# Peptides against a protein of PDB entry 4M9S: the designs that were tried, part 65

Target 1, 135 residues: chain A of PDB entry 4M9S
Amino acid sequence: SRGLVGVECITPYSYKSLAMALQRCVEVLSDEDRSALAFAVVMPPGVDIPVKLWSCVIPVDICSNEEEQLDDEVADRLKRLSKRGALLSGKRMPVLTFKIDHIIHMFLKHVVDAQTIANGISILEQRLLEIGNNN

## One batch from the design tools (peptide; made by RFdiffusion4, then SolubleMPNN)

Design b1_p18_4_s4 (from b1_p18_4, 9 letters changed)
Fold by OpenDDE base, seed 2:
Structure b1_p18_4_s4 (fold): chain B 135 residues (1-135), chain A 18 residues (1-18)
Amino acid sequence: as target 1 above (135 residues)
Amino acid sequence: MEEVVRALRKNLEELRKR
């Protein structure tokens, strides 16, 4: 399984304790939630990102092409991540958004495999081009 | 939304430079 599953967290961070705590939090995630967290590495840290933009990069198997169902499933995954400590911070108002903290983002940059990062970049760029061309 | 999209694009550019 490509992703966060095999990374011995040898972070150069003086935060060995934080890195270990984060690693434990990642290990107990479902495969789906862990995948969602891995793709969070392509999000800018400290920015409240609407669920619609998260749905551009988080892989979800949906039975329909309905954007609403995609956003709901993505939101549920992000909500679960936000309940697992400091992984994400959710805001419900004025719009449902999720934010990755700088520390978590730095951790992910170190532990997410290069292929997942590259794929996430490619996917998000393509989607942002599509959004930009449709406006 | 436009500001967020700009931040996303900037972050992607930074990720590619590494």
Scores: peptide ipSAE 0.653, ipTM 0.941, DockQ to the pose 0.033; fails the geometry check
Fold by OpenDDE base, seed 3:
Structure b1_p18_4_s4 (fold): chain B 135 residues (1-135), chain A 18 residues (1-18)
Amino acid sequence: as target 1 above (135 residues)
Amino acid sequence: MEEVVRALRKNLEELRKR
């Protein structure tokens, strides 16, 4: 069975309409949730990412140094984003994960500023090196 | 977890080439 990889030819018109709908969705977010969504641009689209790895790039201002509180706050932000329709898809079992869709990821590449993307890349690379050295 | 980390690294390499 040849899986028809349906090349959804997103017509330029469908893309503009979708971009406008997504822009309106982003405008009604809190500043914190919008920041979390911006950093989602550094995540690979279509991959279920554990909350622990999201916590490496999503900025959270917490008074406690407890890793558990950091992961809980990040998870709450990602849960709010997942309730805004197509922004993120969450799975609770067996491990809490969140996934960004390819269409949302392409949108973020166009609307997130180059400096934020560069910063997110740098932060994630540093954290991945630290995790790799501790295992 | 190792597969996810490999996917993250690959995505970062692709983002840098743009």
Scores: peptide ipSAE 0.651, ipTM 0.941, DockQ to the pose 0.039; fails the geometry check
Fold by OpenDDE base, seed 5:
Structure b1_p18_4_s4 (fold): chain B 135 residues (1-135), chain A 18 residues (1-18)
Amino acid sequence: as target 1 above (135 residues)
Amino acid sequence: MEEVVRALRKNLEELRKR
């Protein structure tokens, strides 16, 4: 399993203060939470996304093949990200959802490596095709 | 769900054009 190499923060951001603050927030994340944040770049900004759809792209190594445990582990990672600054916003009702802000999404587009973005796109597209065919 | 899926697809199309 080729571990996703760390989010290299190369920010062309003219706003040095915001980029530095976000970079510091990313540096203190665990490797797992940092990887989850990197894949958030493939989510549309400003949209409340159900945890089930996040679980399609966030890599989780679960020893048990139980789908229920996958969604719980993904939800825990997203909850930790939502508690660290403005990285994500969570809603519990009516369904547990997470949303990426436009500013954070723009940041991720510049700092997430092209290979991670390409992989995330490929994975999500494949999963969306599967969901569309099962309906 | 359909609206969310539509937003996801649109975002992926935008990411590919960059």
Scores: peptide ipSAE 0.651, ipTM 0.942, DockQ to the pose 0.033
Fold by OpenDDE base, seed 1:
Structure b1_p18_4_s4 (fold): chain B 135 residues (1-135), chain A 18 residues (1-18)
Amino acid sequence: as target 1 above (135 residues)
Amino acid sequence: MEEVVRALRKNLEELRKR
C-alpha cells in the first residue's frame, strides 16, 4: 500500500501515543478507505469541504463516467472514515460536507507518502483551475 | 464556495513550502 509510510514520528510522547492510536485505526481500514484518507492530506484542516470537491482528489475505480455515482461513492468512503476514530467530521445540512481535524491532518503530513501528496496537489490544482474557468 | 476554494488554494501553497 503506497500511501502510508511507517511512522518515524520525532514528536512528543503525547503525539507518539496519538500517532500510534491513529496508526492502528489506519491499519484496520480497507485499502480503498486508506487511500481516501491519504488524499485527505491535501484538504485544509478545519474546513467543511463539499463532497464534490472531495471527489476531485479521492481515487475511485468507477467504470461509470456519471458524476453523480462518483460523488455517492466518495461520500460513502468519507462516511466510513467519519465513523472510525473521528478521522473526519461529516455534516449533512445544509450541504453534505466533510472536515479533517488539525491533529489528523498533521499526522497525515508525516505518514503519507511524498509522491501521494504531490499527486493529490497536482490533481486538486488542475480541478480548481477547471472550476475557475467554468465560472 | 469561494471561501472554500480560497482555503484549498492556501493549503496547497502551504503544502508546497514544506
Scores: peptide ipSAE 0.652, ipTM 0.941, DockQ to the pose 0.034

Design b1_p18_5_s1
Fold by OpenDDE base, seed 2:
Structure b1_p18_5_s1 (fold): chain B 135 residues (1-135), chain A 18 residues (1-18)
Amino acid sequence: as target 1 above (135 residues)
Amino acid sequence: SEVEEAMERTRKLLREAL
């Protein structure tokens, strides 16, 4: 399967006011959206990344094996995240992309468990290599 | 760290995929 197993990300992180606000945003997310946010940590900050590449690491439990449907589900999750504070920034043109900001990325690096990060990176690397080999 | 090194690898791969 292309997607990762969903992981809940609820870790207290309140040593700074900004972190407290972000933590509150994380806590009110659905399990699906929170899982998506957790795996966003594997992406480099400040880069507009197409949904296709996000789909390499965002866990999707219920969808067909069709890439288009997978991308749609991922896009919906990322879109919801982009509406929650400063978690993500979305661009519709020229192609649908999402970007994680440096501050959010830094936050996630501290609150997402190391194993989740490692797994996400590993799978992303594998998927990217596969994409590269198929092109 | 191993994580940072892995992140650098993925960054390179992402750049190639973009």
Scores: peptide ipSAE 0.288, ipTM 0.846, DockQ to the pose 0.034
Fold by OpenDDE base, seed 3:
Order: C-alpha cells, then structure tokens, then sequence
Structure b1_p18_5_s1 (fold): chain B 135 residues (1-135), chain A 18 residues (1-18)
C-alpha cells in the first residue's frame, strides 16, 4: 500500500468568508475525497504533479496490489476534487497531472493537524528516495 | 516552523524528481 491513513480537517477561521466558503465545499465531499484533499497539503502549491506521485500520499483503503489500480483509484479521487472549483486543477495531456493552488494550500495548512502534515511529508520523502533509486 | 521547513525539503526533492 502506498497511501496514508485518512484524516479530516476543520478550519479555525470560521469568521472569514473565504474559509467558510471552503469549509462548505469540503463538507459536501465524501469521506474518501475529503481525506484525499487533506493530504494534498503535502504537495507544493502551483506545481503540476503526476498521479504516480500523488499516490504516494493519498490514502486508499480498498485496492489490489497492482500499482495501476492504485493509481487509477487515486486519479478518480483527484478528478472529483478538480470538479469542485478551485480545490484542484487537472491536466490530461501529455501526462495526467494535478496541482493545488496557493489559496487552497494555505487553507489546508491551518486545518490539517501539524503532526499529520509532518508524517505525510516524511512518508513522501521516503518514497521519493525509493523512486529515485529505482527510477 | 518545522512543518514549513519540511515542506521546503519536499519541494526540493520533487523538483529533482520532475
């Protein structure tokens, strides 16, 4: 398994209009999609990231041991998130990628638990090193 | 912060991988 354990996030900025709007968008998501969004904070904002790298940090509970199926499940979640306005932006060609914008990233930085973020980053770093060694 | 520093390290690694 290449994913993390799912986590939910709640904004501490309930009195800000932007935070409230984003919170409402998050609340209508499924538990799975909300967890995927939470872990999107691990990625740097404004960068088109291939699905393979997203799959290193997006939690997937039920899947086969086939890497292609893991990536497909992650891609489906990210696609759903991209249909929720500015949550994510996807590109299909030449390679399927997704990016998180700065505004959403700043929001998530404050609503996702700091230890969860740190753990997610640690796991991503470890997996990136493994990918680098094996290409 | 510690988290922000870790994020910067991750960004560096990603740039190298992309």
Amino acid sequence: as target 1 above (135 residues)
Amino acid sequence: SEVEEAMERTRKLLREAL
Scores: peptide ipSAE 0.238, ipTM 0.818, DockQ to the pose 0.035
Fold by OpenDDE base, seed 4:
Structure b1_p18_5_s1 (fold): chain B 135 residues (1-135), chain A 18 residues (1-18)
Amino acid sequence: as target 1 above (135 residues)
Amino acid sequence: SEVEEAMERTRKLLREAL
């Protein structure tokens, strides 16, 4: 499994209607899906990113290290997030990708713990470099 | 900021991986 340390998210914008709505969406998520959402902040907004690359940062606690199973679990989490509203948008063709919108990204950038963001970016960078070196 | 700089590095790496 590719687990990451737990995430703490605190919003200082609870008085803003948009932030309130987003916070309500976050509150109804499972712990696993909320964690996945938190780490979505490390991705650039507005970019269709394939599941394989999402799997570089999305934590998976209960899964084998087989790539197929890992990608499937990540995809399931991202799909659930996409069903929560504007959190993510999925695209099936030509390949399965997910995109975080700028507004959601901006929200997460301010509510996700700074150390969590830093750690997530570090992990993503490391894994992307590994992918690049192995190709 | 440190976060923005890190994100820019990540963006570059992602572009290379896509």
Scores: peptide ipSAE 0.279, ipTM 0.842, DockQ to the pose 0.034
Fold by OpenDDE base, seed 5:
Structure b1_p18_5_s1 (fold): chain B 135 residues (1-135), chain A 18 residues (1-18)
Amino acid sequence: as target 1 above (135 residues)
Amino acid sequence: SEVEEAMERTRKLLREAL
């Protein structure tokens, strides 16, 4: 398995219009896609991140151990999220990347547990080091 | 490559956030 145990996005600020709208978008997601969205918070907002890096934090435990298969599964999840409006922005060229918007990131940083975020960042850093050592 | 460059940028951004 890769990534962290999934976290459900639930906002305690449902009285706020922005939070309400985003919460509704999150609620219609599958558990897997919602988990993927939650861990998107560990990425810097407004940055086009290649799928290879997303796979460092997006939890995947139902596919092959082959890295390519894991990346494909992550890509599929991110693609589904990108179909939900402003949740993610996908870019196919020159390299397949996804970007989290600042507004979405702001939402997630308040609804995802702070310790979970910190752990996710640590895992990302660890995996980035591993990738760097292999290249 | 574009991917490698993005990885390096992300790493730098991450370090700045920590």
Scores: peptide ipSAE 0.211, ipTM 0.797, DockQ to the pose 0.023

Design b1_p18_5_s2
Fold by OpenDDE base, seed 1:
Structure b1_p18_5_s2 (fold): chain B 135 residues (1-135), chain A 18 residues (1-18)
Amino acid sequence: as target 1 above (135 residues)
Amino acid sequence: SETEKALERTRELLRKAL
């Protein structure tokens, strides 16, 4: 499985009074972390997702085609997000996983543009097919 | 594996969403 190498995503987060606190958290993120958060919307909320699956949709820019390095870079981004309040919840045991909660997921559905969401789902589906073929 | 289980669950969720 390989992630989205070299993909730049501009996420138009809208400032809403209802989600003001979350919006402020998003605004202080780096562009790369904000992009990663945007694509987190394609994951089901409340589910511990292994980093390998996150790497299918999180855009990264790495200097090599090494899958191990790709997963490490994705993990680092997700780890940073997990340190920003309730954006993500990380778990190291038994397997390194990250989870998005329902509130954050609902927030993202409203602030991430519909085309980005649709594209992310399509990309994930494609990558899942590739993983299935390699098993 | 845990990854395989998660993959299957994700596939099921995608099928329902599409």
Scores: peptide ipSAE 0.238, ipTM 0.819, DockQ to the pose 0.024
Fold by OpenDDE base, seed 2:
Structure b1_p18_5_s2 (fold): chain B 135 residues (1-135), chain A 18 residues (1-18)
Amino acid sequence: as target 1 above (135 residues)
Amino acid sequence: SETEKALERTRELLRKAL
């Protein structure tokens, strides 16, 4: 199946004001949105990434085998994240993309568990290979 | 395709950034 099993990100208390603000944003997320945010760490920061590629690593619990429905669900989650502070930045034109900023990425690298990061990268690479082979 | 280009960019960036 495409995607990952949902994993919650770690939200440790931080004495830094920025980290505290981000922590608060993360804490109020739904489980599914928080999981999506956690796996955003596997994406390179500062790059507008199409939803199709996000769907390779964003966990979706209930979805059809149709990529279109999967992409729609992923897009909804990423859109919600983009409305929560500076977690993500979305663009609709020319294609729907989302970008993680360097600061957020750095934050996630420290608060997402190493195994989740490793798994996400591995799965992303696998999915990228599959996409590459099918095109 | 645009997807293919994005895929290649992601692969390259992933190698460098992660």
Scores: peptide ipSAE 0.238, ipTM 0.815, DockQ to the pose 0.024
Fold by OpenDDE base, seed 3:
Structure b1_p18_5_s2 (fold): chain B 135 residues (1-135), chain A 18 residues (1-18)
Amino acid sequence: as target 1 above (135 residues)
Amino acid sequence: SETEKALERTRELLRKAL
């Protein structure tokens, strides 16, 4: 299985207009989509990341042995996030990828719990090593 | 910060994987 346990994020920037606007966008998300957004912080901003790599850190509650189903669920969540303004940017061709922008990433760095970020990074690193060994 | 350093390491690993 791949992914993490879902986590909520809270902004400390209550007096900044941009942070307030982003917070409102986050608040209207479902719990699942909000959790997915939280873990997007472990990805480098401005880079088109394939869904396969996103699925390493996006929490998904699916009881299946089919990896394709897991990736599809992750893709659906990321697609919904991409429809919420600048939260994510998706590309369909030639390969489905998603990108987090710098502004959103900076926001998430401060609103997501530090331990959650650390855990997410650790899991991603582990999965990347496994992928590197097996291709 | 430690978080920023860890994120940078992840970026490097991803760059190698992409």
Scores: peptide ipSAE 0.360, ipTM 0.875, DockQ to the pose 0.035
Fold by OpenDDE base, seed 5:
Formats: structure tokens, C-alpha cells, sequence
Structure b1_p18_5_s2 (fold): chain B 135 residues (1-135), chain A 18 residues (1-18)
């Protein structure tokens, strides 16, 4: 397996229209896609991030032995998320990237467990170091 | 490459956040 154990996004702010709308969007996701969305919080908002870097935090279990396949699976998840309105913004050119919006990021930072976020950032940093050493 | 630049940007952002 790669990444963290999936976390479900649940908003405690049921009376806020934005939170309710986003919560509904989250609830219709598969468990895997919802988990991917949760870990998107560790990425800086408003930044176009290549799939390779997303794969550092998006948990994938099915093809853990092949890095290229992992990236493909991550890309598929992110693509599905990008079809859910403002959850993610995909860009194909010049390089396939995805970006989390500030509003979505703000939502996630409140509904994802703080310790999970911290752990995710740590894992991201570690994997970034590994990538850096290989380049 | 764009990936390498993104990597460095992300690292810098993480450094600021940690």
C-alpha cells in the first residue's frame, strides 16, 4: 500500500451553506475518491501540482509495485474529482497537473483530522526527498 | 522540467509550513 489510510470528510458545520454543499459533493464520492480528496489538503492551494507529486500522498493499494501504474491510478482518481465541480481543477498542457482551490482547501483543513493532515505532510516531505535524491 | 520546478516549489512551501 502507498499513502495514508483513507479518511472520510465529514463537516461539523451543517448549518453553513458552503459546508453543506461541499459535504454533499463529498458524500457521493466512492471511498477511494473521498480518501484522495481528503489528502489533497496537504497540497498548497492554488498551485498546479503534477500527478507524480500527488502520488506522494494519495493512497493507492492496487498497483503498489509499479510506480507508473500508481501514477495512472492517482491520475484517474484526480480526474474523477475534477468532474465534481470545484473540487479539483485539471490541466492537461503542458503537463498533466491538478490544483486544489482555496475554498476547497479551507473546507478540508477543518473536516480532515489535524493529526492526519500533519502525518500526510510528513509523508509528503519524505517522499519529496526521495524523489529529489533520484533526480 | 515542470515536475522538477513543482517539486522545488512544494518543498519550499512545506518548509514554510513546517
Amino acid sequence: as target 1 above (135 residues)
Amino acid sequence: SETEKALERTRELLRKAL
Scores: peptide ipSAE 0.237, ipTM 0.819, DockQ to the pose 0.024

Design b1_p18_5_s3
Fold by OpenDDE base, seed 3:
Structure b1_p18_5_s3 (fold): chain B 135 residues (1-135), chain A 18 residues (1-18)
Amino acid sequence: as target 1 above (135 residues)
Amino acid sequence: SETEEAMERTRELILKTL
């Protein structure tokens, strides 16, 4: 099954106006949405990514064998993030996708724990290879 | 860095999947 155990995002970013604004946006998120945002750092910025691929790294605690439930929960989290300013940009048609902006991605690279980033990338790469082999 | 290289690999894999 897809998913990654969530880790909280800690933001020691420099005290410029942009960093402070982003810090405030992060602070008002729920723990689960903040965790989802942290793992968004492993996605390439400026690319519309389908929910299926997001579900490879967004941590979700669901006891169901139904993949649709996992994707739906991930989608809900990403939708909430997209409603928080420039954190994510969502597109509904033709396929539901989400995109992280370069500025937000740069911010996350500095505030997300290095080990979390490394682990997330490794898991994503593994799952992408598996998907590629099955297609 | 190793992390940057890994991110580039995953970017390429994602683009191939799309």
Scores: peptide ipSAE 0.585, ipTM 0.928, DockQ to the pose 0.034
Fold by OpenDDE base, seed 4:
Order: sequence, then structure tokens, then C-alpha cells
Structure b1_p18_5_s3 (fold): chain B 135 residues (1-135), chain A 18 residues (1-18)
Amino acid sequence: as target 1 above (135 residues)
Amino acid sequence: SETEEAMERTRELILKTL
């Protein structure tokens, strides 16, 4: 199975304009979208990542185990994030990809729970190795 | 740190997949 359970982010920032703006953007997200954003921290910033790879770490609670439905749900979440304050950058062609900016990534590294980050990285690595071995 | 090293490993794996 793909995905994992995420944890809510808590910002340590105070009186920083950019951080406050990002915090406000995060606060208005749904729980599901906020969880998706949290796990975006495990992706390398500045890289256009296919939805298939995002689906390795984006938590999905209510979805069929079918890959197509999983990818669709993940894509919807990432799309919503891209529409809200450019938390992600979406690219439809040639392949649907999403990219996390360095600034957003830096923010997430400070606000996402350390254990969540560690677990997410571990799961991502494992699944990437599996994908590589299956090719 | 171990986290940084792990992130680098995943970055490399992603780049190989692309």
C-alpha cells in the first residue's frame, strides 16, 4: 500500500512576514490538504515530481487501493495546494508534475514534526527502491 | 545529519527515476 498517516504542522515562527503569510495559508487548509503539504517536505525542492512519486508519501484516508484512483486523489490534493498561495507549482505538460519551492520547503522543515519527516523519508526511500527494482 | 543524508539519498533515487 502507498501513503502514510500525517501529523499537523506547528509553526515556530513569530513576527516574520513570510513565515506568517505561510502560516496563514496553512491554517486555512483542510486537514487532508494540510497533511499532504506536510509530507511535501520529503520531496527535493525545485524538482518537477510526477504524481506517481508524490503518491508514495501523500497520505490518503478514503480511497480505493487502485493505483489510478490513488493517483487521482493525490493529484487533486496537490492541485488544490498549487492553487492556494502557490504552495506548490503544477505543470501539466508533458507530464503532470508538481514542484515544491525552496522557500516553502525550508518552511516545512521547521514546522513539520521531526518524526513525521523521518518516517516519510524512510517510506519514500523504500518505495523508490521498489519502483526501481520493478523496472 | 542522518536526515540530511537520507534526503540526499531520496533525491538521488528520484533523479534516477526521472
Scores: peptide ipSAE 0.584, ipTM 0.928, DockQ to the pose 0.033
Fold by OpenDDE base, seed 2:
Parts: sequence; C-alpha cells; structure tokens
Structure b1_p18_5_s3 (fold): chain B 135 residues (1-135), chain A 18 residues (1-18)
Amino acid sequence: as target 1 above (135 residues)
Amino acid sequence: SETEEAMERTRELILKTL
C-alpha cells in the first residue's frame, strides 16, 4: 500500500495576516491538492525532498499501483501547490524535488489535525524503513 | 513530545535516503 487516505486541510486562522493569506490559498485548492498539502506537514522543513519520498504520504486514489504513475500524479499535485504562493518550492535540477518552508511547516503543524499528523508520520516512517531495507 | 521525536526519526531516515 502507498500513501494515505485523503483528508481535508482546515485552517481556522483568519485574524493573522500571514495565516489569512495562507488560508485563502488553501480554500481555493481542490480536495486532492488540499490533502497533499495537509500531509506535507510530516516532511522536514527546508529539505529538498524527491517526489518518490513525497509519494509515501501523498494520497493517491485514481492511478494504478505502478510507481512511476503514482510519482507522476504526486508530482502534478506538488507542482500545483508550488504555484500557490509560498506553499511549496519546486526544484527541477538536478532531481525533481519539493521543499516546504519552515514558516509553512509551522503553520501546518497548528492547523492540520493531530491524528492526521500522527498517522502521516507513522506511515512515512514505515515506508522509509521499507525503502531502506530494499536498498 | 512523541510527535516531535517521531518527526526527528523520519527526518533522520529521509536524510539517510538522500
């Protein structure tokens, strides 16, 4: 199994300027992209993360179990997020990666459901261990 | 917290994978 069951990211912040801007960005996202953003909270901030690792936690329901197809779908979602303000930063070279900034990460830590965070971390750890064992 | 510790574990694992 790969990824997590999608959850909706809800932002209760409407009084703080930065939070208001971020909330507005989140509200216009599709359900799929919003779910991807929610699970971005489990990634370490400031690190360029390859799409393969993102695919460990980004929910995908439609595409096949083929890893390449899963990665493509994940990449598309992350690309869209990178075009929504400061949500993510994409980098194509040398490898396609995405990074969450510290400020966005901090925001997500406060607005993403605690159980979602816990589950995401658990799944990510499991997947990373599996990857490590297979290498 | 347990969450923070878990986050650090995953961070370490990610860095090892890179």
Scores: peptide ipSAE 0.587, ipTM 0.929, DockQ to the pose 0.033
Fold by OpenDDE base, seed 1:
Structure b1_p18_5_s3 (fold): chain B 135 residues (1-135), chain A 18 residues (1-18)
Amino acid sequence: as target 1 above (135 residues)
Amino acid sequence: SETEEAMERTRELILKTL
């Protein structure tokens, strides 16, 4: 599975209490990491999700079409996000997974544009169905 | 909403793949 290419995310959330802290955290991210974070909004909060499923929606512009290299790049982006405090929670054992918290998810629903959310959900559903057919 | 319904569908699909 491969993520989206060339999607830009803008986070114009106002500086209010928790929103201020989260917005500042988002602003210091690179464009690619911010885009990855944007598409995390389509994931169910509180669920440890394998990198393979994240790769269904995380945008990848530079890496090869090889699945192994693509998953590694996605994992690196998610790992960087997990180092930015509460944005994501990563686990290496037993399997490499990442989880988005409910508070972060709620924040993203307000700062990610509706069309990006709709497109991300549509693509995720499509690719999940494809994975199901290949099992 | 349509978005909420779609998110629930994807949540169910993800849970089935875990």
Scores: peptide ipSAE 0.583, ipTM 0.928, DockQ to the pose 0.033

Design b1_p18_5_s4
Fold by OpenDDE base, seed 3:
Structure b1_p18_5_s4 (fold): chain B 135 residues (1-135), chain A 18 residues (1-18)
Amino acid sequence: as target 1 above (135 residues)
Amino acid sequence: SETEEALARTRELLKAAL
C-alpha cells in the first residue's frame, strides 16, 4: 500500500507584498472594526473559536448588561471582518465560530503594539479562569 | 520573545476551555 504523500504548498508571494495588501485592508476599516481586529491577535491561529470566547477580549463601547447583547455585538463585528476575505473565517454551523489564519496572525503580531497584546492576553487569561471556576 | 511566550500560554489555556 502506498503511503499518503503530503503536498507542501509554496507561496510565490513575498511577505512584504502581502503585508502591504493587508495594511490597505486595515486602513479602510472603521475604528471599531480595526480595534476588534487588533485584539484578534491574542487568539491561536487556525482554531475555530466560539463567539463567547471572542467576547472576552473584543472591546465593546455600548451594550446592555445582558450577556446575550454583548455576544451579538461582538458577532456583528467579527462578521464584518469575515466579509473582508482573508481577515477572518466565520462558520455558522453547528455553532457560530470565527478563526484567524496563520498569515493574518503573523501580520498582526508585527503591527499591533506590544502593550495592547499584553493587555489582551491578561484579560483573556483572567476570563478563562473565571469560566473554569464556574463550570 | 515575551509576546510569543505569552501567546503560547494562552493557547494552552484555551485548549482547556474548548
Scores: peptide ipSAE 0.360, ipTM 0.874, DockQ to the pose 0.042
Fold by OpenDDE base, seed 1:
Formats: structure tokens, sequence, C-alpha cells
Structure b1_p18_5_s4 (fold): chain B 135 residues (1-135), chain A 18 residues (1-18)
């Protein structure tokens, strides 16, 4: 599956209109960027998250297994998403981070399939445990 | 330091979600 499903939201008019606009935005994304956006739902909204932590859940298949290259590819995907309206917001200083807004996060919770969310949480937990053990 | 703080926050959310 694509990780995202077409859902007609039953919400207040303003939110429904925003949801329709967001759905259109999602439809024009590449498969890779849409997948990255789907997994963004596992991150806490309103928090600046370092790329290193995003790389725990954003699927990357093209680059080598070198950590630096993995982070670069993840950063590129997140940068593209940040250029698409309010999907993400990036910050370079003091550290390169990306943040998902509460409204976008709420949207994703409704349109991302439950299995993708569950898998993303599981993967994130596993990677966080590995990071903790290697410190 | 910022990474460590983000990691801590994320772990707390995961505990609540799992």
Amino acid sequence: as target 1 above (135 residues)
Amino acid sequence: SETEEALARTRELLKAAL
C-alpha cells in the first residue's frame, strides 16, 4: 500500500477545506516523498526533531549504508516536504531540524493507514533502543 | 544536547503509544 489512503474528512468547514488542499498536495508527491510524509505521523507535533532521529523512521533505499549518506538523503526528502506548503518546517540553526505542525499531524492521523502507523512506531522504538545502547 | 532532548521526548511519546 501507499501508506496514505483517500479519506473524506467530516470536520468543520475550515479544516475540511484545508484537508482537501492537503490531499491534493499529497497526490502530486512522488512515491518516496509520500512515504516519508506518511511516516512523519509517528513524530511528536510542534517539536524540532534532528535529522538523525527522522532517519530512524524515514525509509531510504537508494544510498549506501554509510550513516552520513543516509542522513543526507533523509534531509533531502524532508527539505522537499518543507517546500510543499505547511507539511514540514525546517530550521538550520543551531542544528538542522524539521518539525511537523499539529494541524498536519492531525490530518495524517486520519489518512495514514493504521498498519503504517504501527510499523513506524515499532521501527522508531527499535532504532531508539539501538541508539541508546550505543551511547 | 538538542538531539538528546528530542530523543527523550520521543521515547516518552512512544511509551504512551505502545
Scores: peptide ipSAE 0.240, ipTM 0.823, DockQ to the pose 0.025
Fold by OpenDDE base, seed 4:
Structure b1_p18_5_s4 (fold): chain B 135 residues (1-135), chain A 18 residues (1-18)
Amino acid sequence: as target 1 above (135 residues)
Amino acid sequence: SETEEALARTRELLKAAL
């Protein structure tokens, strides 16, 4: 495994308006996709981010440690999320990227565990430094 | 590369926005 344990989103919101819709979207996700969504909160909203960078924080437990396989699995999860309303926006050309919307990001900041967010940011920063050193 | 550029941007945005 890559070392990240899957974390599920927990929502304290009541069922009303946008919160209700987003809660329902989260509830019907698989555990793996919900974990991916949770860690999406560590990305800056409104930015098209390559899959390679997403793979820094999206937990993948089943695939081998081969980078290509990890990226493929991450991409599959993000693609599924992109088909759930406005959770993510995928762009295939010229490079496969995904973007989290500001509204979704704001929602996640309130429903994802604070420690999970903090840990995810730390992990991302560490991985970014590693990538930077190995570029 | 495009990835390197995105990496640099992401690091800066992460520090500032999150």
Scores: peptide ipSAE 0.240, ipTM 0.822, DockQ to the pose 0.024
Fold by OpenDDE base, seed 5:
Formats: C-alpha cells, structure tokens, sequence
Structure b1_p18_5_s4 (fold): chain B 135 residues (1-135), chain A 18 residues (1-18)
C-alpha cells in the first residue's frame, strides 16, 4: 500500500485524518459511483471539465449508444459525487462542468491502483484524440 | 466552443497533473 506518512496537505486536517474521512465517504458509495470517482483521478485537478470530456473516461453501461444518454448518465454520477463529501464540484451554468479538487485528487492518487490510473489515462487520451480529429 | 477549449486544455494539463 502507498504510505500516507509524510505527505503534506493543505487542509485543516492532517493528511491521515483527511484520508480516513475520505475513505469512509468512498466506502459508502455504490460500486458504480466509486468507479466513477476512481477514474476522476485522470482529470487535472482544479479545472472545470465539461461533462462531455468526463464521459470519455467515466465507465457507463447504457442501453443506447446515443451520446446524449451517455452524457446524462455520467452527469448523474458526477452530481451524486458532488453531493457526497464534496468529492467533486459541479457548475450548472452556463455549461455543466465538474471539477476535482487538488486534495481529493491527491487522495485518489494514493488509493486508486496504478493500472486503473494508467488505463484511464490511455482511454482518455485516445478518446480526446478521436474527438479532436472529428472537429 | 467550450468543449473544444476544454479538450485542448485537458490534453495539455494531463501531463502535468499525473
């Protein structure tokens, strides 16, 4: 396991205490929402990211291949995460975006397995390339 | 568009963020 000792964190809590609190929040999530949160680690922290880009990496099982349905389902997951322990910050207007905070991102980097992170980055980069080529 | 701008930004920031 990745050690938490010695990690500096800008918070009123120690990193260890914060990690414990966040771990509790993660443990009560559904498997679906927890998976979404795990893949949030591949997004740059502190950046408002449109749902369309989140949909490139958040795993969603949908009956239809319609892009709007995918975005809506992803948005719902991200909204739930934003309501639980401020794991994400959402903005509705003018464009629906979600942001992962630096603190949460640091936490995820410690708890999400390396292979998941690597796969998520690869998937995101590939999807971003595809989107870029189609515009 | 907002998406295009975010796409460009994300691609650049991913290298630095992880």
Amino acid sequence: as target 1 above (135 residues)
Amino acid sequence: SETEEALARTRELLKAAL
Scores: peptide ipSAE 0.237, ipTM 0.819, DockQ to the pose 0.025

